# Designs tried in a protein design run: peptides against a protein of PDB entry 6FBK. Part 8

Target 1, 90 residues: chain A of PDB entry 6FBK
Amino acid sequence: EDTGVRVELAEEDHGRKSTIALRLWVEDPKKLKGKPKDNGAIEFTFDLEKETPDEVAQEMIESGFFHESDVKIVAKSIRDRVALIQWRRE

## One batch from the design tools (peptide; made by RFdiffusion4, then SolubleMPNN)

Design b1_p10_4_s1 (from b1_p10_4 with P1M)
Fold by OpenDDE base, seed 1:
Structure b1_p10_4_s1 (fold): chain B 90 residues (1-90), chain A 10 residues (1-10)
Amino acid sequence: as target 1 above (90 residues)
Amino acid sequence: MKREFKVTPL
């Protein structure tokens, strides 16, 4: 499913560490229920062993990037990218 | 601590 939110690696993944750098941005705002405050790319680190997409998505909302009604959409975007990264590491 | 988020232009 196209969430309208894109997530990509902000650095090359050599598969050596549990922490990866990600970049997230809105490609199609019509997919969101709320309206994000900016249209820039949000860069952040994600610990593949300790953190969850839902936690990070909630933190983004608390930081004011997205409306709380879009937490699941944002979380799914992160989850899908993380899954791809982990699958490629296998 | 709060998570760090860095915003950059597309």
Scores: peptide ipSAE 0.740, ipTM 0.925, DockQ to the pose 0.913
Fold by OpenDDE base, seed 4:
Structure b1_p10_4_s1 (fold): chain B 90 residues (1-90), chain A 10 residues (1-10)
Amino acid sequence: as target 1 above (90 residues)
Amino acid sequence: MKREFKVTPL
């Protein structure tokens, strides 16, 4: 399902590090319940072994990027991309 | 510590 939130690698993944750089932005704001205050791309690192998409999504909300009502949709967006990256590493 | 986020305009 389309979350309206796009997540891509911010760097080339060579499959050797547990951490990756991701870039996240809103592609379709209609899919969100809240209105994002920032319309830029958010770049961050993600530890494939230690962190979870839900934790990152929560931190984005705490930082004011998204409304709390959209935590799950943001988390799903991250999760889906991370899964693709993990599958590609295999 | 708070997570670092880098924001770049689209």
Scores: peptide ipSAE 0.742, ipTM 0.926, DockQ to the pose 0.922
Fold by OpenDDE base, seed 3:
Structure b1_p10_4_s1 (fold): chain B 90 residues (1-90), chain A 10 residues (1-10)
Amino acid sequence: as target 1 above (90 residues)
Amino acid sequence: MKREFKVTPL
């Protein structure tokens, strides 16, 4: 499903590192319950072996980027992209 | 430590 939140690779993935650079931004704010803090692209690293989308989403909430009511939709957007990256590596 | 986030304009 369309979360209204887009997540893309911020670097080329050669499938050799456990860490990747991601970029996240809001495409459709109507999909969110709260109003995002900013409308920029958020760049961060993600460890495919040690970290989880829910954990990162919660950290974004704590940083004030999104309302707590949107933690699950943010987590899903990250999860969906991570899954695609992992499938591509196989 | 707290995760680092870098924000850039679209």
Scores: peptide ipSAE 0.741, ipTM 0.925, DockQ to the pose 0.927
Fold by OpenDDE base, seed 2:
Structure b1_p10_4_s1 (fold): chain B 90 residues (1-90), chain A 10 residues (1-10)
Amino acid sequence: as target 1 above (90 residues)
Amino acid sequence: MKREFKVTPL
């Protein structure tokens, strides 16, 4: 499903670290229930072993990037990209 | 600690 939120690697992944750098931005705001305040790309690190997409999405909301009603769609966008990265590593 | 987020223009 197209979440309207795009997530990509902010750096090349060599499969050496448990942490990766990600870049997230809204590609289609119509897919979100709320209106994101920022129109830029959000860069952050993600620990593949210790962190979850839901936790990170919640932290983004707490930081004011997204409305609470969009936590699941944001989390899904992160989860989907993380899954692809992990599958690619194997 | 709060997570660090860096925002850059598209």
Scores: peptide ipSAE 0.741, ipTM 0.926, DockQ to the pose 0.923

Design b1_p10_4_s2 (from b1_p10_4, 3 letters changed)
Fold by OpenDDE base, seed 4:
Structure b1_p10_4_s2 (fold): chain B 90 residues (1-90), chain A 10 residues (1-10)
Amino acid sequence: as target 1 above (90 residues)
Amino acid sequence: MKRVFRVTPL
């Protein structure tokens, strides 16, 4: 399902590090319940072994990027991209 | 520690 939130690699993944650089932005704000404060791309690192999409999404909300009502949709967006990256590494 | 986020314009 389309979350309206896009997540992409911010760097080329060579599959050797447990951490990856991601870029996240709102592609379709209509899919969100709240209105994002920012309209830019959010870059961050993600540890494939230690972190979870839910944790990152929560931290984005705490930072004011998204409304709390959208935590799950943001987390799903991250999860889906991370899954694709993991699958590509296999 | 707080997570580091870098925001850039689209």
Scores: peptide ipSAE 0.737, ipTM 0.925, DockQ to the pose 0.926
Fold by OpenDDE base, seed 2:
Structure b1_p10_4_s2 (fold): chain B 90 residues (1-90), chain A 10 residues (1-10)
Amino acid sequence: as target 1 above (90 residues)
Amino acid sequence: MKRVFRVTPL
């Protein structure tokens, strides 16, 4: 499903570290229930072993990037990209 | 610690 939120690697992944750099931005705001306050790309690190998409999405909401009603769609966008990265590593 | 987020223009 197209979440309207795009997530990409912010750096080349060589599969050496458990942490990756990600870049997230809203591509289609119509897919969100709330209106994101920022129109830029959000860069952050993600620990493939210790962190979860839901936790990161919640932290983004707490930081004011998204409305609480969009936590699941944001988490899904992160999860989907992380899954692809992990599958590509195998 | 709070997570660090960096925002950059698209």
Scores: peptide ipSAE 0.737, ipTM 0.926, DockQ to the pose 0.924
Fold by OpenDDE base, seed 1:
Structure b1_p10_4_s2 (fold): chain B 90 residues (1-90), chain A 10 residues (1-10)
Amino acid sequence: as target 1 above (90 residues)
Amino acid sequence: MKRVFRVTPL
């Protein structure tokens, strides 16, 4: 499913560490229920062993990037990218 | 500690 939110690696993944640098941005705002505060790319690190997509998505909302009604959409975007990265590491 | 988010131009 196209969430309208894109997540990509902000650095090359050599599969050596549990933390990865990600970049997230809105490609199609029509997919969101709320309106994001801006159209920049959000960069952050994600710990593959300790953190969850839902947790990080909630933190983005608390930081004011997205409306609370879009937490699941944002979380799914992160989850899908993380899954791809982990699958490629196998 | 609050998570660090950096916003950059697309």
Scores: peptide ipSAE 0.737, ipTM 0.925, DockQ to the pose 0.888
Fold by OpenDDE base, seed 3:
Structure b1_p10_4_s2 (fold): chain B 90 residues (1-90), chain A 10 residues (1-10)
Amino acid sequence: as target 1 above (90 residues)
Amino acid sequence: MKRVFRVTPL
């Protein structure tokens, strides 16, 4: 499903590192319950072996980027992209 | 350590 939140690779993935660079931004704010803090692209690293989308989403909430009511939709957007990256590596 | 987030304009 369309979360209204887009997540893309911020670097080329050669499938050799366990860490990847991601970029996340809001495409459709109507899909969110709260109003995002900013309208920029959020860049961060993600460890495919040690970290989880839910953990990163919670940290974004704590940083004030999104309202707590939107933690699940943010986590899903990250999860969906991570899954695609992992499938592509197989 | 707190996660590092970098915000850039679209």
Scores: peptide ipSAE 0.736, ipTM 0.925, DockQ to the pose 0.923

Design b1_p10_4_s3 (from b1_p10_4, 3 letters changed)
Fold by OpenDDE base, seed 4:
Structure b1_p10_4_s3 (fold): chain B 90 residues (1-90), chain A 10 residues (1-10)
Amino acid sequence: as target 1 above (90 residues)
Amino acid sequence: SKRVFRVTPL
């Protein structure tokens, strides 16, 4: 499912660390219910063992990047990318 | 603590 939000690795993943660097940005704002406050790529680290996409998405909302109504779509975007990364690590 | 986010131009 296309969320309109793109998430990519901000660095090459060698599968050795529990943390990864991610970059997230909006490709299709029409997919969002609200209007993003910023127009750029959001970079952050994600702990594959300790953190969840929903929690990170919520923190983005609290930071003002997205409207609360879009927390689930943002979380899904992160989740989908994280899943791909974890699958690659197998 | 709050998460660190870095925003860069596309």
Scores: peptide ipSAE 0.753, ipTM 0.928, DockQ to the pose 0.942
Fold by OpenDDE base, seed 5:
Structure b1_p10_4_s3 (fold): chain B 90 residues (1-90), chain A 10 residues (1-10)
Amino acid sequence: as target 1 above (90 residues)
Amino acid sequence: SKRVFRVTPL
């Protein structure tokens, strides 16, 4: 399902580290209930072994990037991309 | 949280 939020690798993944660099931005704001703080790309690192998409999404809410009502769609966007990255590593 | 977020223009 199209969440309106896009997530991509911010750097090349050679499959050697448990951490990856991601970039997240809003493509379709109509899919969100709230209004995003800024219309830029949010870059962050994600530990494939220790962290979860829900935790990162919640931290984005705490930082003021998104409204709390949109935490699940943000988390889903991250989860879907992470799954694709892990499948490519196998 | 202590997570670092960097925002850049699209």
Scores: peptide ipSAE 0.752, ipTM 0.930, DockQ to the pose 0.838
Fold by OpenDDE base, seed 1:
Structure b1_p10_4_s3 (fold): chain B 90 residues (1-90), chain A 10 residues (1-10)
Amino acid sequence: as target 1 above (90 residues)
Amino acid sequence: SKRVFRVTPL
């Protein structure tokens, strides 16, 4: 499913660390219920062993990047990218 | 908790 939110690696992943640098931005705002505060790229570190997409998405809401109604869409976008990265590490 | 987010232009 296309969430309209794109998530990519912000740096090369050599599979050496449990943390990865991600870059997230809105590609199709029509798929969001609310209106994002801006259209920039949000960069952050994600710990593959300790953190969850839902928790990170909630933190983005708290930081004011997205409306609370879009937490699940944001979380899904992160989850889907993280899954791909983990699959490639196998 | 307070996560660090860096915002940059696309």
Scores: peptide ipSAE 0.752, ipTM 0.929, DockQ to the pose 0.869
Fold by OpenDDE base, seed 2:
Structure b1_p10_4_s3 (fold): chain B 90 residues (1-90), chain A 10 residues (1-10)
Amino acid sequence: as target 1 above (90 residues)
Amino acid sequence: SKRVFRVTPL
């Protein structure tokens, strides 16, 4: 499923540390129920061992980047990218 | 603490 939200590595991943730098942005706003407050790329670090996509997505909502109704779609976009990164590390 | 988010132009 295309969430309309893209998430990519903001740095090269050598698989050496549990934290990764990610960049997230909206490609297709029509996929979201609410209107995103920003039109830029959101950069943040994600701890593969301690954090979850849902927690990070919720924090983005609390920060005002997305509407609460889109927490799950945002979380999914993060989850999907994180899964790919972890699979590539194996 | 509050998570740090950095926004940059696309």
Scores: peptide ipSAE 0.752, ipTM 0.928, DockQ to the pose 0.924

Design b1_p10_4_s4 (from b1_p10_4, 3 letters changed)
Fold by OpenDDE base, seed 1:
Structure b1_p10_4_s4 (fold): chain B 90 residues (1-90), chain A 10 residues (1-10)
Amino acid sequence: as target 1 above (90 residues)
Amino acid sequence: PRRVFRVTPL
């Protein structure tokens, strides 16, 4: 399902580290319940072994990037990209 | 714990 939130690698993944750099931004704001504060790309690191999409999404909300009602959709966007990256590492 | 987020133009 298209979440309206896009997540991409911010750096090339050589499959050597458990930590990856990601870039996240809103592609279709109509799919979000709240109104994002900006339309920039949010860059952050994600530890494939220690962190979860849900917790990272919550941290984004706490930082004021998204409305709390959109935690699920943001988490899903991160989860889907992370899963894809992990599948490609196999 | 405070995660570091960097916002850049698209």
Scores: peptide ipSAE 0.757, ipTM 0.930, DockQ to the pose 0.886
Fold by OpenDDE base, seed 4:
Order: sequence, then C-alpha cells, then structure tokens
Structure b1_p10_4_s4 (fold): chain B 90 residues (1-90), chain A 10 residues (1-10)
Amino acid sequence: as target 1 above (90 residues)
Amino acid sequence: PRRVFRVTPL
C-alpha cells in the first residue's frame, strides 16, 4: 500500500506533546490521480488528540496542494505515519 | 482559522 506520498517527523518526538511537526511530500507522483502544483515539502503541525488525517488532507486540498481526487491517498499517508508515531510512543 | 502550511524546496 505505497501511497507515493511520504510523511516524516519534522522534529524529534520526545513523546511529551500532543502536537507533532510533520513534513509531507510527493515521492512517486504516478500514484496520484492529479498533478500537485507544488513540488516542495509541506510542513505542518498535527494535534494527536484533536485532529484527524482526513481533516488535514482536506485542508491541503483547499490550499491547492493536491487535487480533490487524491484526498484519501493523502489522508492515508498522514494516518499511516501518525499511527507509526503513536506506536513508537508506547 | 486556516491551517498554517510551510512549503520548502526538496
């Protein structure tokens, strides 16, 4: 289940804050249906307690980073990374 | 409020 979208921590996670800094970028554009307008790394904070990957993905669409047809694949990439981070915290 | 996104070159 390679989404072609990579998400990594933008900071070291000490597991103490409910918010984390993430960096997201397209690694394999062939996995996306649309063509991202930007080719940079998108940095943002994510509240592990209050926010959802789908919400963030939607906001990225609204900001014009991705086509709406790719909202789910973007959300999945965020979700997978967030889950991994949470697993490491335990 | 709109989410803050910072874009940096790869």
Scores: peptide ipSAE 0.759, ipTM 0.930, DockQ to the pose 0.933
Fold by OpenDDE base, seed 2:
Structure b1_p10_4_s4 (fold): chain B 90 residues (1-90), chain A 10 residues (1-10)
Amino acid sequence: as target 1 above (90 residues)
Amino acid sequence: PRRVFRVTPL
């Protein structure tokens, strides 16, 4: 399902590192229960071996980017992109 | 340490 939250690689992925750079932004705010803090793109690194989408989403909530009620939808958007990246690496 | 997030204009 379309989460309304878009996640893309912030850099070219050559499949050499366990850490990737991602960019996340709200494309359709109507999909969220709360109102996002910013209207910009959030850039961050993600360790494919040690981190989880849910943990990163929780950190975004704590940072005030999203409402706590939207943690799962944010986590899903990250998970979907991460899965795609991992599938492409295989 | 807390995660670093950088916000940039769309």
Scores: peptide ipSAE 0.757, ipTM 0.930, DockQ to the pose 0.923
Fold by OpenDDE base, seed 3:
Structure b1_p10_4_s4 (fold): chain B 90 residues (1-90), chain A 10 residues (1-10)
Amino acid sequence: as target 1 above (90 residues)
Amino acid sequence: PRRVFRVTPL
């Protein structure tokens, strides 16, 4: 389903590194329960072998980007993109 | 350690 949160690669992926650069932003704020403080794109690195979407989402909440009630929807948006990237590598 | 997040305009 559409989470209202978009996640894209911030760099070209040649399928050689375990670390990728991602960019995340809100497309439909109505899908979120809380109101995000900022409306910019959040860029970060993600280790495909060591890190998890839930872990990163929690860190975003702790940093004040999203309300705690939206941790799962944020995690899902990251998970969905990561899955696509991994499928393309196979 | 704290994760590094960079915010940029859309």
Scores: peptide ipSAE 0.758, ipTM 0.930, DockQ to the pose 0.920

Design b1_p10_5_s1 (from b1_p10_5, 4 letters changed)
Fold by OpenDDE base, seed 1:
Structure b1_p10_5_s1 (fold): chain B 90 residues (1-90), chain A 10 residues (1-10)
Amino acid sequence: as target 1 above (90 residues)
Amino acid sequence: MKRKFIVTPL
């Protein structure tokens, strides 16, 4: 499913650390229920072992990047990328 | 602590 939110690695993943750097941005705002704060790329670290996409998405909401109604779609975008990264590490 | 988010232009 196309969430309209794109998430990519902000650094090369050598599979050596539990933490990865991600970059997230809105590619298609029509997929979101609310209007995002801005149209920049948001870079953040994600701990593959300790953190969850839902928690990170909620933190983005609290930081004002997205409307609360879009927490699930943001979380899904992170989850899908994280899953792909973990699959590639196998 | 608050999560660090770094925002850059596309």
Scores: peptide ipSAE 0.745, ipTM 0.927, DockQ to the pose 0.936
Fold by OpenDDE base, seed 3:
Structure b1_p10_5_s1 (fold): chain B 90 residues (1-90), chain A 10 residues (1-10)
Amino acid sequence: as target 1 above (90 residues)
Amino acid sequence: MKRKFIVTPL
């Protein structure tokens, strides 16, 4: 499923650390219900063992990056990338 | 503490 939101590694992953750096940005704003405040790449760290995509998405909403109605689509975008990273580490 | 987000232009 294409969320219109892209998430990529902001660093090389050697599969040794539980914390990774991610970069998130909007590719297709039509997929979002709200209008993003500003268009740019958002970089953040993510702990694969302790944090959840839903938590991070909610924090992005609180920070004003996205409308509350888009929390689930943002969370899914992060979840999908995290899953790929974890699968690659196997 | 609030999560740190670093925003850069595309």
Scores: peptide ipSAE 0.746, ipTM 0.928, DockQ to the pose 0.943
Fold by OpenDDE base, seed 4:
Structure b1_p10_5_s1 (fold): chain B 90 residues (1-90), chain A 10 residues (1-10)
Amino acid sequence: as target 1 above (90 residues)
Amino acid sequence: MKRKFIVTPL
């Protein structure tokens, strides 16, 4: 399902590190229940072994990037991309 | 510690 939130690799993934750099931004704000306070791409590191998409999404909410009502949609966006990356590593 | 987020214009 289209979350309206796009997540891409911010670096080339050679499949050797447990951490990856991701970039997240809103493509379709209509999919969100709240209005994002910032209009930009958010870059962050994600540890494939220690962190979860939900935790990162919650931290984004706490940082004020998204409304709390959109935590799950943001988490899903991250999860979906992470899954693709992990599948590619196999 | 808070997670580091780097924001850049689209």
Scores: peptide ipSAE 0.746, ipTM 0.927, DockQ to the pose 0.937
Fold by OpenDDE base, seed 2:
Structure b1_p10_5_s1 (fold): chain B 90 residues (1-90), chain A 10 residues (1-10)
Amino acid sequence: as target 1 above (90 residues)
Amino acid sequence: MKRKFIVTPL
């Protein structure tokens, strides 16, 4: 499913550490229920062992990047990318 | 601590 939110690696992943740098941005705002306040790419670190996409998505909302009604779609976009990264590491 | 988010223009 196309969430309209794109997430990519912000650095090359060599599979050496549990933390990765990600970059997230809205590609299709029509997919979101709310209107994102930011129009840039958001870079952040994600710990593959300790953190969850839902927690990070919630923190983005608390920071004012997205409306609370879009927490699940944002979390899904992160989850989907993280899954791909983990699968590629194997 | 609040998570650090760095925003850059597209």
Scores: peptide ipSAE 0.745, ipTM 0.927, DockQ to the pose 0.935

Design b1_p10_5_s2 (from b1_p10_5, 3 letters changed)
Fold by OpenDDE base, seed 1:
Structure b1_p10_5_s2 (fold): chain B 90 residues (1-90), chain A 10 residues (1-10)
Amino acid sequence: as target 1 above (90 residues)
Amino acid sequence: MKRVFKVTPL
């Protein structure tokens, strides 16, 4: 499913650390229920062993990047990218 | 601690 939110690695993943740098931005705003505050790229670290996409998405809402109605869409975008990264590490 | 988010223009 296309969430309209794009998530990519912000740095090359060598599979050596449990943490990865991600970059997230809105590619198709009409797929969101609310209106994002800006159209920049959000870079953050994600711990593959300790953190969850849903919790990170909640923190983005709290930081004011997205409307609370879009937490699940944001979480899904992160989850899908994280899954791909983990699959590539196998 | 608050999560650090770095925002840059596309």
Scores: peptide ipSAE 0.733, ipTM 0.925, DockQ to the pose 0.918
Fold by OpenDDE base, seed 4:
Structure b1_p10_5_s2 (fold): chain B 90 residues (1-90), chain A 10 residues (1-10)
Amino acid sequence: as target 1 above (90 residues)
Amino acid sequence: MKRVFKVTPL
């Protein structure tokens, strides 16, 4: 599914660390129920072993980047990218 | 601790 939210690696992944650097931004705001507060790319680290997309998405909401109604779509965008990264690491 | 987010222009 196209969430309208894009997530990419902010650094090359050599598959050695449990943490990765991600960059997230809105490509299609029409896919969101609310209006994003910021217009930029959000960079953050994600621990593949300890963290979950839902928790990170929730933290983004709490930080004011997105409306609470979009937590699931944001989480999905992160989850989908993380899955791809993990699959690549196989 | 709060997560660190770095925001940059697109």
Scores: peptide ipSAE 0.736, ipTM 0.925, DockQ to the pose 0.942
Fold by OpenDDE base, seed 2:
Structure b1_p10_5_s2 (fold): chain B 90 residues (1-90), chain A 10 residues (1-10)
Amino acid sequence: as target 1 above (90 residues)
Amino acid sequence: MKRVFKVTPL
């Protein structure tokens, strides 16, 4: 499923640390129920061992980047990328 | 602490 939200590594991943730098942005706003407040790329760190896509997505909503109705789609976009990263590390 | 988000133009 294409969430319309893209997430990519903001740095090269050597698989050495549990934290990674990610960059997230909206490619297709029509996929979202609400209107995103920002049109830029959001960069943040994600701890593969301690954090979850859902809590990070919730924090983005609380920060005003997305509408609360889109928390799950944002979380999914993060989850999908994180899964790929972890699979590549194996 | 609140999470740090850095926004940059596309």
Scores: peptide ipSAE 0.734, ipTM 0.925, DockQ to the pose 0.939
Fold by OpenDDE base, seed 5:
Structure b1_p10_5_s2 (fold): chain B 90 residues (1-90), chain A 10 residues (1-10)
Amino acid sequence: as target 1 above (90 residues)
Amino acid sequence: MKRVFKVTPL
């Protein structure tokens, strides 16, 4: 399902580290209930072994990037991309 | 520690 939020690798993944760099931005704001503050790309690191998409999404809300009502669609966007990255590593 | 977020223009 299209969340309207896009997540991509911010660096090349050689499959050696448990951490990856991700970049997240809004492609279709109509899919969100709230209005994001800034229309830029958010870059962050993600530990494939220790962290969860829900935790990161919640931290983005705490930082003021998204409304709390959109936590699940943001988390889903991250989860879907992480799943694809893990698939490529196998 | 707080997570670090870097914002850049599209």
Scores: peptide ipSAE 0.736, ipTM 0.925, DockQ to the pose 0.950

Design b1_p10_5_s3 (from b1_p10_5, 4 letters changed)
Fold by OpenDDE base, seed 4:
Structure b1_p10_5_s3 (fold): chain B 90 residues (1-90), chain A 10 residues (1-10)
Amino acid sequence: as target 1 above (90 residues)
Amino acid sequence: MKKVFKVTPL
């Protein structure tokens, strides 16, 4: 399902590292229950072996980027993109 | 350590 949150690779993935660079931003704010603090893109690394979408999303909420009510939407957005990246690495 | 997030304008 379309979360309204877009997540893309910030750097080309060569499939050699356990970490990837991601960029996340709100494409459709109507999909969110709260209003995001910023209207920019959030760039971060994601460790495919050590981190989880839920934990990263929670840290984004704690950092004030999103309302707590949208943690699952943000997590799903990250999860969906990470899954695609991992599938491409096969 | 706390995760680092970088914000850039769209």
Scores: peptide ipSAE 0.747, ipTM 0.929, DockQ to the pose 0.951
Fold by OpenDDE base, seed 3:
Structure b1_p10_5_s3 (fold): chain B 90 residues (1-90), chain A 10 residues (1-10)
Amino acid sequence: as target 1 above (90 residues)
Amino acid sequence: MKKVFKVTPL
């Protein structure tokens, strides 16, 4: 399902470590309930063992990137990409 | 500490 939020690997994944580098940006703003504060790409690391999409999305909102009403759509975007990366590692 | 987010142009 298209969330309007795109997430991609920011660095090559060799499948050796539990951390990955991600890049997230809004591709279709009309899918969001609130207006994003920034129009750039957000780069961050994601620890596959210690972090969760929901908690990372919440931190993005606390940092002012998204409205609190969009926490689930942002979390889903991260979750979906992480799942694809993990499936590729198998 | 707080998670680090780096913003770059599209």
Scores: peptide ipSAE 0.746, ipTM 0.929, DockQ to the pose 0.937
Fold by OpenDDE base, seed 2:
Structure b1_p10_5_s3 (fold): chain B 90 residues (1-90), chain A 10 residues (1-10)
Amino acid sequence: as target 1 above (90 residues)
Amino acid sequence: MKKVFKVTPL
């Protein structure tokens, strides 16, 4: 349930665009299997219609931010936040 | 293409 990874809106969401700006960072590294590359927040856009949490998480792994063993925990963090945002839009 | 990720200090 608690992934130790936090995801928040990087800017206000007016519910008008299919894309949102997100910020992701590690709050509890003990929850991860690998050691994250950076200690900062990762900012990125997320297309609600075209992208998936799993694919974005995989892109983060390929970019070297997280170990491959943590792809699912990162994806879950993104998925959970995206779901909340979409629910708030409705 | 490669997705853009920007890292900022906490």
Scores: peptide ipSAE 0.747, ipTM 0.929, DockQ to the pose 0.932
Fold by OpenDDE base, seed 1:
Structure b1_p10_5_s3 (fold): chain B 90 residues (1-90), chain A 10 residues (1-10)
Amino acid sequence: as target 1 above (90 residues)
Amino acid sequence: MKKVFKVTPL
């Protein structure tokens, strides 16, 4: 499903670390219930062993990037990309 | 510790 939120690797993944660098941005704001405050790409690290998409998405909401009602959409976007990265590592 | 988020232009 197209969430309207894009998530890509911010750095090349060599498959050696449990931490990856990600870049997230809104591609289609009409698919979100709230209006994103910033019009940029959010760069962050994601620990494949210690963090979850839901927890990271919640942190983004608390930081003011997204409306609370969009937490699940953001979490799904992160989850989907992380899954692809993990599958590619196999 | 709060997670760090860096914003960059599109």
Scores: peptide ipSAE 0.745, ipTM 0.929, DockQ to the pose 0.942

